# Peptides against a protein of PDB entry 4Z63, part 76

Target 1, 334 residues: chain A of PDB entry 4Z63
Amino acid sequence: LCLGMNDLTGNIPEDLFHLKRLNLLGIQENRLSGSLSREIRNLSSLVRLDVSWNLFSGEIPDVFDELPQLKFFLGQTNGFIGGIPKSLANSPSLNLLNLRNNSLSGRLMLNCTAMIALNSLDLGTNRFNGRLPENLPDCKRLKNVNLARNTFHGQVPESFKNFESLSYFSLSNSSLANISSALGILQHCKNLTTLVLTLNFHGEALPDDSSLHFEKLKVLVVANCRLTGSMPRWLSSSNELQLLDLSWNRLTGAIPSWIGDFKALFYLDLSNNSFTGEIPKSLTKLESLTSRNISVNEPSPDFPFFMKRNESARALQYNQIFGFPPTIELGHNN

## One batch from the design tools (peptide; aimed at target 1 A223 F324)

Design b2_p28_4_s4 (made by RFdiffusion4, then SolubleMPNN; from b2_p28_4, 16 letters changed)
Fold by OpenDDE base, seed 2:
Structure b2_p28_4_s4 (fold): chain B 334 residues (1-334), chain A 28 residues (1-28)
Amino acid sequence: as target 1 above (334 residues)
Amino acid sequence: SMEELEKEALEKTKEVAPDEPPTNLIFR
């Protein structure tokens, strides 16, 4: 049953919850309000639930133990409060959980040893606090993780060295500290291709440790951290780099010539730093900027990216990395 | 199919409300 993209108001009719053979419920993009009914438990055949972009409030009902086939739960853009229900946090069937842009709070707790099918997690723009969950790497299929715009104070857990499934990770604006530790840990994530760390690590030094290596790193975004230091030498070994944003930091020294050796680098933002010296001639030889054959079909994160052309502009959404125009931004360096 | 359901879910997970604050800013 798909009833999305309407002006439906009020609550879900109670009789809808008698549909025990229903595999798909989509009621997204409405004005449905009140609490999400506990009677969802009666939908024992449910595979996908989409309640996104509504006016739902209260706690998410703890009924997911009665939904053994639920693979996809979309609840983004609601007024949900409280935590992730215990039954949802223990769901062995769940592949995708999106609860972005809610009012969820407390410590993030997932029973990752039970969540054997979880591959995509979006909890961005919530009120989660405390530390990042140390057991997140126990979610052995978890590939996509957005935890941006929460208050995960402290450091990236040491356990994330074992996060082999992790490919796309955003921690943007999550009050994280110790970038040296974070990078030292996350380099062990052999499948990590996208790392977004914007608005963290305020005023820290960007590590220039040659022992750091991100083998499969394609996208690195560490903007607006007020980071000190220079262009990190370890980044030169990330041969697959496609997008680099280090804008709005306090980075100094020269832009190194090796920045032009990245065959796939099509987006470079080093603006609003304190870089000095000459622009490397190698940047004029970037194959990705001269060749029309950017592979548009590469896997992208499940979370969107945003670009603002100016501070007052609306953020433009980009669902794919290759949606960004080829860019070299070196402005506002002193 | 399950693959179609997954694809649709992945497409929808990228839908952002107009008033939703940007999470993953690449440019400011």
Scores: peptide ipSAE 0.351, ipTM 0.906, DockQ to the pose 0.791
OpenDDE base, seeds 1, 3, 4, 5: peptide ipSAE 0.141, 0.280, 0.090, 0.132; ipTM 0.676, 0.712, 0.613, 0.655; seeds 1, 4, 5 fail the geometry check

Design b2_p28_5 (made by RFdiffusion4)
Pose (drawn by RFdiffusion4):
Structure b2_p28_5 (pose): chain A 334 residues (1-334), chain P 28 residues (1-28)
Amino acid sequence: as target 1 above (334 residues)
Amino acid sequence: SARDEALTAMSEENAAAVNANTAVGIFS
């Protein structure tokens, strides 16, 4: 049953909850509102539930042990409150959970021993607080995590050294501390390709510690953190690097020669720092910016990227990394 | 349209309730 992208109003007729054989319900992008009824436990054949872009509110009903076939739950852009219900946090069948841009709050609690099929999680633009849940690496299939724009505090848990499935990690604007510990921990996640740390670690020093090694790293964004220190050399060992954004920090010193050695780099933003010295000549032999013989695969995280020119400008949206224009941005330095 | 306005308003209301810090550069 596909009703998506119309102008429907009111709540879901209770009539709908008699459909015990329905395996797909798309009601997304309408004007629907009210609470999402507890009677939804009666729809035991559901595989894909798309409630996104509506006006729903109230708690997400805790009925999800009655929906054992649920694989995709899409609730993004609604007014849902409370946390993740225990039954949803215990669902062994969920592949994907998208609750981004909701009014959700409290501690974030998932039973990752119980969620053996979870491979993608998007909780962005919510009010989840407390520490990042230490048990997240226990979701052995979780590849894509977007926790951006939340109310967490403290450090990245030590157990994140074991997050073997982690590929795309977006932590922008989440009030994270100790970038030194965050980078030392996260370097042990061998599948990490794209990492977004923007608007965290405010005023901290960027670790220069050269034992840090992110081998498969493709996209590194740590911006507007007002970080101090120099261009970190440990980054030169990430040969796959495609997009680097260190902008809006307090970084100083010269821009080193090895920045021109990244063969897949097509975008770099070092703007709005305290960088001095001349421009390194090696930026003229950047391979992805010269010939057509460098070829690589674009990273594929499940989240869009946003770009802001200044503090008051409306943002630009890029659904894919290769949507960024090939760019050298060195403005507002010394 | 009315639908677009209502959905945009809800998105903006949720985003404002986060009281997120101002962002520049690239983020997600």

Design b2_p28_5_s1 (made by RFdiffusion4, then SolubleMPNN; from b2_p28_5, 19 letters changed)
Fold by OpenDDE base, seed 4:
Structure b2_p28_5_s1 (fold): chain B 334 residues (1-334), chain A 28 residues (1-28)
Amino acid sequence: as target 1 above (334 residues)
Amino acid sequence: SETEKARQAQLEKRLASTKAPILVGLFA
């Protein structure tokens, strides 16, 4: 049943929960309100539940143990409060959980040993607090993780050295500290292609440790951290780099010539730093800017990127990295 | 059937649209 993209109001009719053979319930992009009924438990054949972009409130009902086939739960952009219900945090069937842009709170706890199918987790823009869950690497299929815009005080857990499944990771604006430790840990994530750390590590030094290596890194965004230091030499070994944003830091020194050696680099933002010297001539030779058709046939991350052009602008959603215009921003360096 | 393929493709497209956003906050 797909009733998304309407102006439906009120709550879900209780009779809808008698549809025991229903595999897909999509009621997204409406004005549905009230609590999400616990009677969703009666939808025992449900594979996909999409209640996103509504006015739902209250706690998410703890009924996911009665939904043994549920692979996809989308509840983003609602007013949900409380935590992740225990049955959801233990779901062995769940592949994707999206609860972005809610009011979920408390400590984030997932039973990753039970969540054997979880591959995509979006909990961005919530009120989770405490530390990052140390057991996230136990989610052996977890590839895509957005935890941005929460309050995860402290450091990246040491256990994340073992996060082999991790490919796309956003922790932007999550009150994280110790960028040196974070990068030192996350370099062990051999499948990591996208790393977003914007609005963390306030005033720390960007490490220039030649032992750091991110082999598969395509997207690095560490903007608005007030980071000190220079362009890190370790980054030059990330030969697959496509997007680099280090804007709004306090980085100094010259822009190194190796920045132009990245064959796939199509987006570079080094603006609002304190870089000095000449613009590297190698930047004029970036193949990605000269050739129209770099079709990188890479599977797009399960997560869209958001670009905010200015403080007052709405964030633009890009479903693919390649949706960004080819860009070199070097403005506002002193 | 073509209808089932279309339904499956629509499901896959909907699955692809359920890609959770990695907030690449580019501009601070």
Scores: peptide ipSAE 0.038, ipTM 0.545, DockQ to the pose 0.090
OpenDDE base, seeds 1, 2, 3, 5: peptide ipSAE 0.036, 0.036, 0.038, 0.031; ipTM 0.523, 0.540, 0.580, 0.577; seeds 1, 3, 5 fail the geometry check

Design b2_p28_5_s2 (made by RFdiffusion4, then SolubleMPNN; from b2_p28_5, 13 letters changed)
Fold by OpenDDE base, seed 1:
Structure b2_p28_5_s2 (fold): chain B 334 residues (1-334), chain A 28 residues (1-28)
Amino acid sequence: as target 1 above (334 residues)
Amino acid sequence: SARDEALQARLEAALASTNAPVEVGLFA
């Protein structure tokens, strides 16, 4: 049943929850309000639940133990409060959990040992606090993790050295500390392709440890951290780098010539730093900037990302990829 | 290509994390 992208108001009729054969419930992008009914438990055949972009409030009902087939739960952009229900945090069937842009709070706790199918976790823009859950690497299929815009104080857990499934990781604006430790840990994530650490590590030194190595790193975003130091030499070994944003830091020294050796680098932002010297001529040799046809040979993700620039709840925006033009931004340096 | 689009979407998500007004999400 797909009723998304309408102007539906009020609560879901209780009679809807008598549809025991319902596999798909999509009511996203409406003006539905109130609590999400506990009677969802009656939808025992449910595979996909999409209640995103509504006005739901209250706690998410703890009924997911009665939804053994549920693979996809999309609840982003609502007013949900409380924590992740225990039954949801223990769901063996769940592949994707998206609860971004809610008011969820407390400690983030997931039983990763039970969540054997979890592949994508988006809990960005919530009110989670405490430390990052040390057991996330126990979610053996977890590839995509967005925990940005929470208040996860402290450091990246040492256990994340074992986060072999991790491919995309965003921790932007989460009050993290110790970038040296974070990078030292995350370099062990063999499948890590995208790392976003913006608005953390305020005033720390960007490590220039030649022992650091991110083999599969394609996207590194560490902007607005007030980081000191220079362009890190270890980054030169990330031959697949496509996007680098180190803007709004306090990085000094010259921009190294090896920055132009990245064959796939099409977006470079080093703006608002304290770099000195000349612009490396090697930047003019970037194939990605000279060739209009940058075909990136990447596997298609099972769970694609979408960007919405407008706060308006129009689904059409979820399908729009705005595209990034090839960019070199070196403005506001010395 | 679908691969390029998928990459682009990931990149958008990564960049959107730097910009407060942009919402980025994962979808099936």
Scores: peptide ipSAE 0.022, ipTM 0.644, DockQ to the pose 0.089
OpenDDE base, seeds 2, 3, 4, 5: peptide ipSAE 0.023, 0.019, 0.022, 0.019; ipTM 0.663, 0.627, 0.624, 0.661; seeds 2, 3, 4, 5 fail the geometry check

Design b2_p28_5_s3 (made by RFdiffusion4, then SolubleMPNN; from b2_p28_5, 15 letters changed)
Fold by OpenDDE base, seed 3:
Structure b2_p28_5_s3 (fold): chain B 334 residues (1-334), chain A 28 residues (1-28)
Amino acid sequence: as target 1 above (334 residues)
Amino acid sequence: SATEEALQARLEERLASTNAPVEVGLYA
């Protein structure tokens, strides 16, 4: 049953929960309000539940043990409060969990040893607090993780050295500390292609450790951290780099010529730093900016990218990185 | 209802911010 993208109001009719053979319930992008009924437990054949972009409130019901076939739960952009229900945090069938942009709170706890099918986790823009869960690497299929805009004080856990499945990771604006430790840990994530660390590590030094290596790194965003130091030499070995944002830091020194050697680099933002010297001539020779034939053969992440073009503007959603306009921003480097 | 309107306004405000795993652009 797909009823998404309408102007439906009120509660879900209770009679809908008598549809025991229902595999897909999509009621996203409506004005549905109230609590999400516990009677969703009656939908025992449910594979996909999409309640996103509604006015739902209260706690998410702890009934996911009665949904043994549930692979996809999308609840982003609601008013949900409380934690992740225990049955959801232990779901062996769940492939994707999206609860972004809610009011979920407390410590983030997932039973990763039970969540054997979890591939994508989006919990961005919530009220989770405490430490990052050390057991996330135990989710052996977990590829996409957004934990941005929560309050995870402390450091990236050492256990994340073993996060081999991790490909897309955002921790933006999560009150994290120790960028040197974070990068030193995350370099061991052999499948890491996208790393977003914006609005963390305030006033720390960006490490220039030549031993750091991110082999498959395509997207690095570490903006608005007030980071000190220079352009890190270790980044020059990330030959697949497509997007680099180091804007709104306190980086100094010259922009190195090797930045123009990135054949796939189509988006560069180094604005609002303290870089000096000349603009490298190699930047004018970036093939990706001249040929427009960026074959980004990357599988799109299960989550969108956002570009904010000005401070007052709403962020523009892009489903794929290649949807970004080719950009070089070097402004405000005094 | 007034509660629904308040909730909607809160949701819209939260959505006006960058809200992606990858956020790029101008920062304040």
Scores: peptide ipSAE 0.035, ipTM 0.619, DockQ to the pose 0.231
OpenDDE base, seeds 1, 2, 4, 5: peptide ipSAE 0.036, 0.015, 0.031, 0.028; ipTM 0.581, 0.542, 0.629, 0.566; seeds 1, 2, 4, 5 fail the geometry check

Design b2_p28_5_s4 (made by RFdiffusion4, then SolubleMPNN; from b2_p28_5, 14 letters changed)
Fold by OpenDDE base, seed 5:
Structure b2_p28_5_s4 (fold): chain B 334 residues (1-334), chain A 28 residues (1-28)
Amino acid sequence: as target 1 above (334 residues)
Amino acid sequence: SARDEALQRRLEEALASTQAPVEVGLFA
């Protein structure tokens, strides 16, 4: 049953929960309000539940133990409060959980040993507090993690060295500290292709440790951190780099010539730093900017990227990283 | 039945194809 993208108001009719054979319920992009009914437990055949972009409020009902086939739960952009319900945090069937842009709070707790199918987690823009959950690496299939815009004080957990499944990770604006430790840990995530750490590590030094290595790194975004230091030499070994944003830092020194050796680099933002010297001639030879036909044959990450050019602007959603226009931003350097 | 399993698999494939990707904000 798909009723998305209407002007529906009020609550879900109770009679809808008599549909015991329903596999798909999509009611997204409406004006549905009130609490999400506990009677969703009656939808025992449910595989996908999409209630996103509504006016739902209250706590998410703790009934997911009665939904043994549920793979997809989309609840982004609602008014949900409280924590992740215990039954949801223990769901063995759940592949995707998206609860971005709610009012969820407290300590983030997931039973990753039970959540054997979880591959995608978006909890960005909530009110979670405390530390990052150390047991996230126990979610053995978890590839995509957005925890941005929460209040996770402290450091990246040491346990994340074992986060082998991690491919896409955003921790933007989460009050994180110790960038040296974070990078030192996350370099062990051998499948990590996308790392976003914007608005953390305020005023720290960007480590220039040549022992750091991100083998599969395609996207690195560490903007708006007021980081000191220079262009990190360790980054030169990330030969698959496609997008680099180090804008709005306090980085100094020359832009190194090796920045132009990245064959796949199509987006570079080094703006609003304190770089000096000449623009490397190698940047004018970037194949990604000169050749129209870079069929990057690699499948684009399955998740949209958000680009916010201006603080006041709404983030532009790009379904694919290649949706970003080829860009070199070197403005506002000295 | 094998037919029901095939139908279920096709449903799962269809549901996977309509999977809303997790949005990872590049710029916060």
Scores: peptide ipSAE 0.024, ipTM 0.522, DockQ to the pose 0.076
OpenDDE base, seeds 1, 2, 3, 4: peptide ipSAE 0.030, 0.021, 0.291, 0.025; ipTM 0.543, 0.582, 0.663, 0.527; seeds 1, 2, 3, 4 fail the geometry check

Design b2_p28_6 (made by RFdiffusion4)
Pose (drawn by RFdiffusion4):
Structure b2_p28_6 (pose): chain A 334 residues (1-334), chain P 28 residues (1-28)
Amino acid sequence: as target 1 above (334 residues)
Amino acid sequence: SAEEERRAFILEKLNKDSQDLSGGLLFS
């Protein structure tokens, strides 16, 4: 049953909850509102539930042990409150959970021993607080994590050294501390390709510690953290690097020669720092900016990227990394 | 478009920001 992208109003007629054989319900992008009824436990054949872009509110009903076939739950851009219900946090069938841009709050609690099929999680633009849940690496299939724009505090848990499935990790604007510990931990996640750390670690020093090694790293964004120190040389060992954004920090010193050695680099933003010295001549032999013989695969995280020119400008949206124009941005330095 | 007007209307009624920034964030 597909009703998406209309102008429907009111709540879901209770009539709909008699459909015990329905495996797909798309009501997304309407004006529907009210609470999402607890009677939804009666729809035991559901596989894909798309409630996104409506006006729903109240708690997400804790009925999800009655929906053992649920694989996709899409609730993004609604007014849902409370945390993740225990039944949803215990669902062994969920592949994908998208609750982004909701009014959700409290500690974030998932039973990752129980969620054996979870491979993608998007909780962005919510009010989840407390520490990042230490048990997240226990979701052995979780590849894609977007926790951006939340109210967490403290450090990245030590157990994140074991997050073997982690590919795309977006932590922007989440009030994270100790970028030194965050980078030392996260370098042990061998599948990490794209990492967004923007608006965290405010005023901290960028670790220069050269034992740090991110081998498969493709996209590194750590911006507007007002970080101090120099261009970290440990980054030169990430040969796959495609997009690097260190902008809006307090970084100093010269821009080193090895920045021109990234063969897949098509975008770099070092703007709005305290960089001095001349421009390194090696930026003229960047391979992805010269010939057509460098070819690589674009990273594919499940989240869009946003670009801001200044603090008051409306943002630009890029659904894919290769949507960024090939760019050298060195402005507002010394 | 009708889809953009519908999304803008929803964001307004929920007293949310005028743009959904639930993703990676960059600065120029």

Design b2_p28_6_s1 (made by RFdiffusion4, then SolubleMPNN; from b2_p28_6, 14 letters changed)
Fold by OpenDDE base, seed 5:
Structure b2_p28_6_s1 (fold): chain B 334 residues (1-334), chain A 28 residues (1-28)
Amino acid sequence: as target 1 above (334 residues)
Amino acid sequence: SAAEALRAARLAALGLPDEDLSGGLMFA
């Protein structure tokens, strides 16, 4: 049943929960309000539940132990409060959990040893506090993790050295400290391709440790951290780099010539730093900037996606992932 | 589809449309 993208209001009719054969319930992008009914437990055949972009409130019901087929739960952009229900945090069937942009709070706790199928987790823009869950790497299939815009004090857990499944990771604006430790840990994530750490590590020094190595790194975003130091030499070994944003820091020194050796680099933002010297001539020879056909190593989605430079800017819609205009931003350096 | 959901989740991991990156790149 798909009723998304309407102007539906009120609650879900209780009779809907009598549909024992229902595999998909999509009611996203409406004005549905109130609590999410506990009677969802009756939808025993449910594979996908999408209640995103509504006005739901209250706690998410703890009924997911009665939904053995549930693979996808999308509840982003609602008013949910409380924590992740225990049954949801223990779901062996769940592949994707998206609860971004809610009012969920408390310590983030997932039973990763039970969540054997979880491959995507989006809990960004909530009110989770405490520390990052140390057991997250125990989610052996977990590839995509967004925990941005929460209040995770402290450092990246040492256990994340074992986060072999991790490919896409955002911890933007989560009050994290110790960038040296974070990078030292995350370099062990052999499948890590995308790393977003913006708005953390305020005023720290960006490590220039040549022993750091990110083998498969394609996207690195560490903007607005007020980081000191220079362009890190360890980054030069990330030969697959496609996107680099180090804007709004306090980085100094020259932009190194090796920045032009990244054959796939199509987006570079080093703006609002204190870089000096000449612009490397190698940047003018980047194939990705000069060629009409940009080689993209990431799969293109079949749906539109958006890119923003900031919240105040209108998002630009793109139909192909990494179909962004080739960009070099070096403004506001002195 | 499952594939679309996974792709959407990958994009979300790159950045949030409601996230203030103060000039930094966001994906939505």
Scores: peptide ipSAE 0.027, ipTM 0.644, DockQ to the pose 0.104
OpenDDE base, seeds 1, 2, 3, 4: peptide ipSAE 0.022, 0.026, 0.020, 0.026; ipTM 0.648, 0.670, 0.635, 0.649; seeds 1, 4 fail the geometry check

Design b2_p28_6_s2 (made by RFdiffusion4, then SolubleMPNN; from b2_p28_6, 11 letters changed)
Fold by OpenDDE base, seed 4:
Structure b2_p28_6_s2 (fold): chain B 334 residues (1-334), chain A 28 residues (1-28)
Amino acid sequence: as target 1 above (334 residues)
Amino acid sequence: SAAEERRAAILKALGFPPEDLSGGLMFA
């Protein structure tokens, strides 16, 4: 049943929960309000539940043990409070959990040993607090993690050295500290292609440790951290780099010539720093900047957190990176 | 700024969450 993108108001009719053969319930982009009914438990054949972009409130019902086929739960942009219910945090069928932009709170706890199918987790813009869950690497299929705009005080857990499945990781604006430790840990994530650390590590030094190596790094965004130091030499070994944003820091020194060696680099933002010297001539030789057809190697088919609005019930249509104009932003340096 | 709008558009097309689109400007 697909009732998304309407002006439906009130609560879900109780009779809807008698549909025991229902595989897909999509009621996203409405004005549905109140609590999400516990009677969802009656939808025992449910594979996809999309309640996103509504006015739901209260706690998410603890009924996911009665939904053995549920692969996709989308609840982003609601007013949900409390924690992730125990049955959801233990779901062996769940592939994707999106609860972005809610009011969920407390410590983030997932039973990753039970969540054997979880590949995408979006909990951005919530009120989770405490530390990052040390057991996230136990989610053996977890590739995409957005935990941005939560309050995860402290450091990246040492256990994340073992986060082999991790490909996309956003921790933007999560009150993280110790960038040196974070990078030292996350370099061990051999499948890490996208790392976003914006609005963390306030005023720390960006490490220039030549021992750091990110083999598969395509996207690095560490903007607005007020980071000190220079362009890190270890980054020069990330030959697959496509996007680099270090804007709004306090980085100094010259822009190094090796930036021009990144054949796949199509977006460079070093704006609003304190870089000095000349613009490297090598930047003018970037193939990605001269070729109109930026063959952005398709991000991993699991990568995009954002589905385009308009397309129907079909699969995760990844926002294909259509040809963005190559961009170099070097503005507001002294 | 036009530069930040372009940045946000690029990041959005790359599938970045809304949390990552604002970059440095949220505090300018």
Scores: peptide ipSAE 0.380, ipTM 0.871, DockQ to the pose 0.063
OpenDDE base, seeds 1, 2, 3, 5: peptide ipSAE 0.028, 0.026, 0.328, 0.359; ipTM 0.645, 0.724, 0.858, 0.865; seed 2 fails the geometry check

Design b2_p28_6_s3 (made by RFdiffusion4, then SolubleMPNN; from b2_p28_6, 14 letters changed)
Fold by OpenDDE base, seed 5:
Structure b2_p28_6_s3 (fold): chain B 334 residues (1-334), chain A 28 residues (1-28)
Amino acid sequence: as target 1 above (334 residues)
Amino acid sequence: SAADALRAAILAALGMPPEDLSGGLMFA
């Protein structure tokens, strides 16, 4: 049953929860309000629940032990409060959890040893506090993690050296400290392709340690950190680099010629730094800048990223990276 | 800016959360 993208108001009718054979319930992009009913427990055949982009409030009901087939729970952009309910944090069936842009609070706790199927976690823009969960690497299938815009004080846990499943990781604007430790840990994530660390590490030095190596790194975004130092030499070994954003830092020195050796680099933002010298001639030879059709054939993470352009607009699912024009931003370097 | 809109579109296409888009944009 799909009732998404309407102006439905009030609560879900109780009779809907009598549909014991229902595999998919989508009620996203409505004006549904109040608490999410505990009676969702009666939907024992449910595989997908989408309640995203509503006005739901209160705590998420602790009934996910009665939903043994649930693979997808989308609850982003609601008013949910409290924590992740225990049954959800222990779900062995759940593949995708999206609770981005809620009011969830407290310490983030997931029983990763029980969550054997979890591959995608989006908890961005919540009120989680404390430290990053040290046991996240125990989620052996967890590839995509967004924890951006939470208050995770401190450092990246040492246990993340063992996060072999991790492919996409965002921690932007999460009050993190010690970029040297963070990079030193995350380099051990052999499948890491996308790393976003924007708005952390305020005023720290970007490490220029040649021992750092990110083999599969395609996307690095470390903007707005006021980082000091120069273009890091260790980055030159990331031959698959496609997107680099180091904008709005305090990086100095010359832009090195090796930046033009990245055959797949289609987006470069070094703007709003203190770089000096000449623009490397190698940048003009980037094959990716001359070929208009960079089909980033990366499997879009199975995350339907619904971007709502406006609060009133329908969420557009960006499923396909259509050809973005190659971009080089070198502005505002003094 | 046009650069910001492109950045937003790229990040969305790469499966980056809107928070990372707005974070760069909020300080631009």
Scores: peptide ipSAE 0.026, ipTM 0.714, DockQ to the pose 0.077
OpenDDE base, seeds 1, 2, 3, 4: peptide ipSAE 0.024, 0.023, 0.026, 0.023; ipTM 0.695, 0.652, 0.671, 0.668; seed 3 fails the geometry check

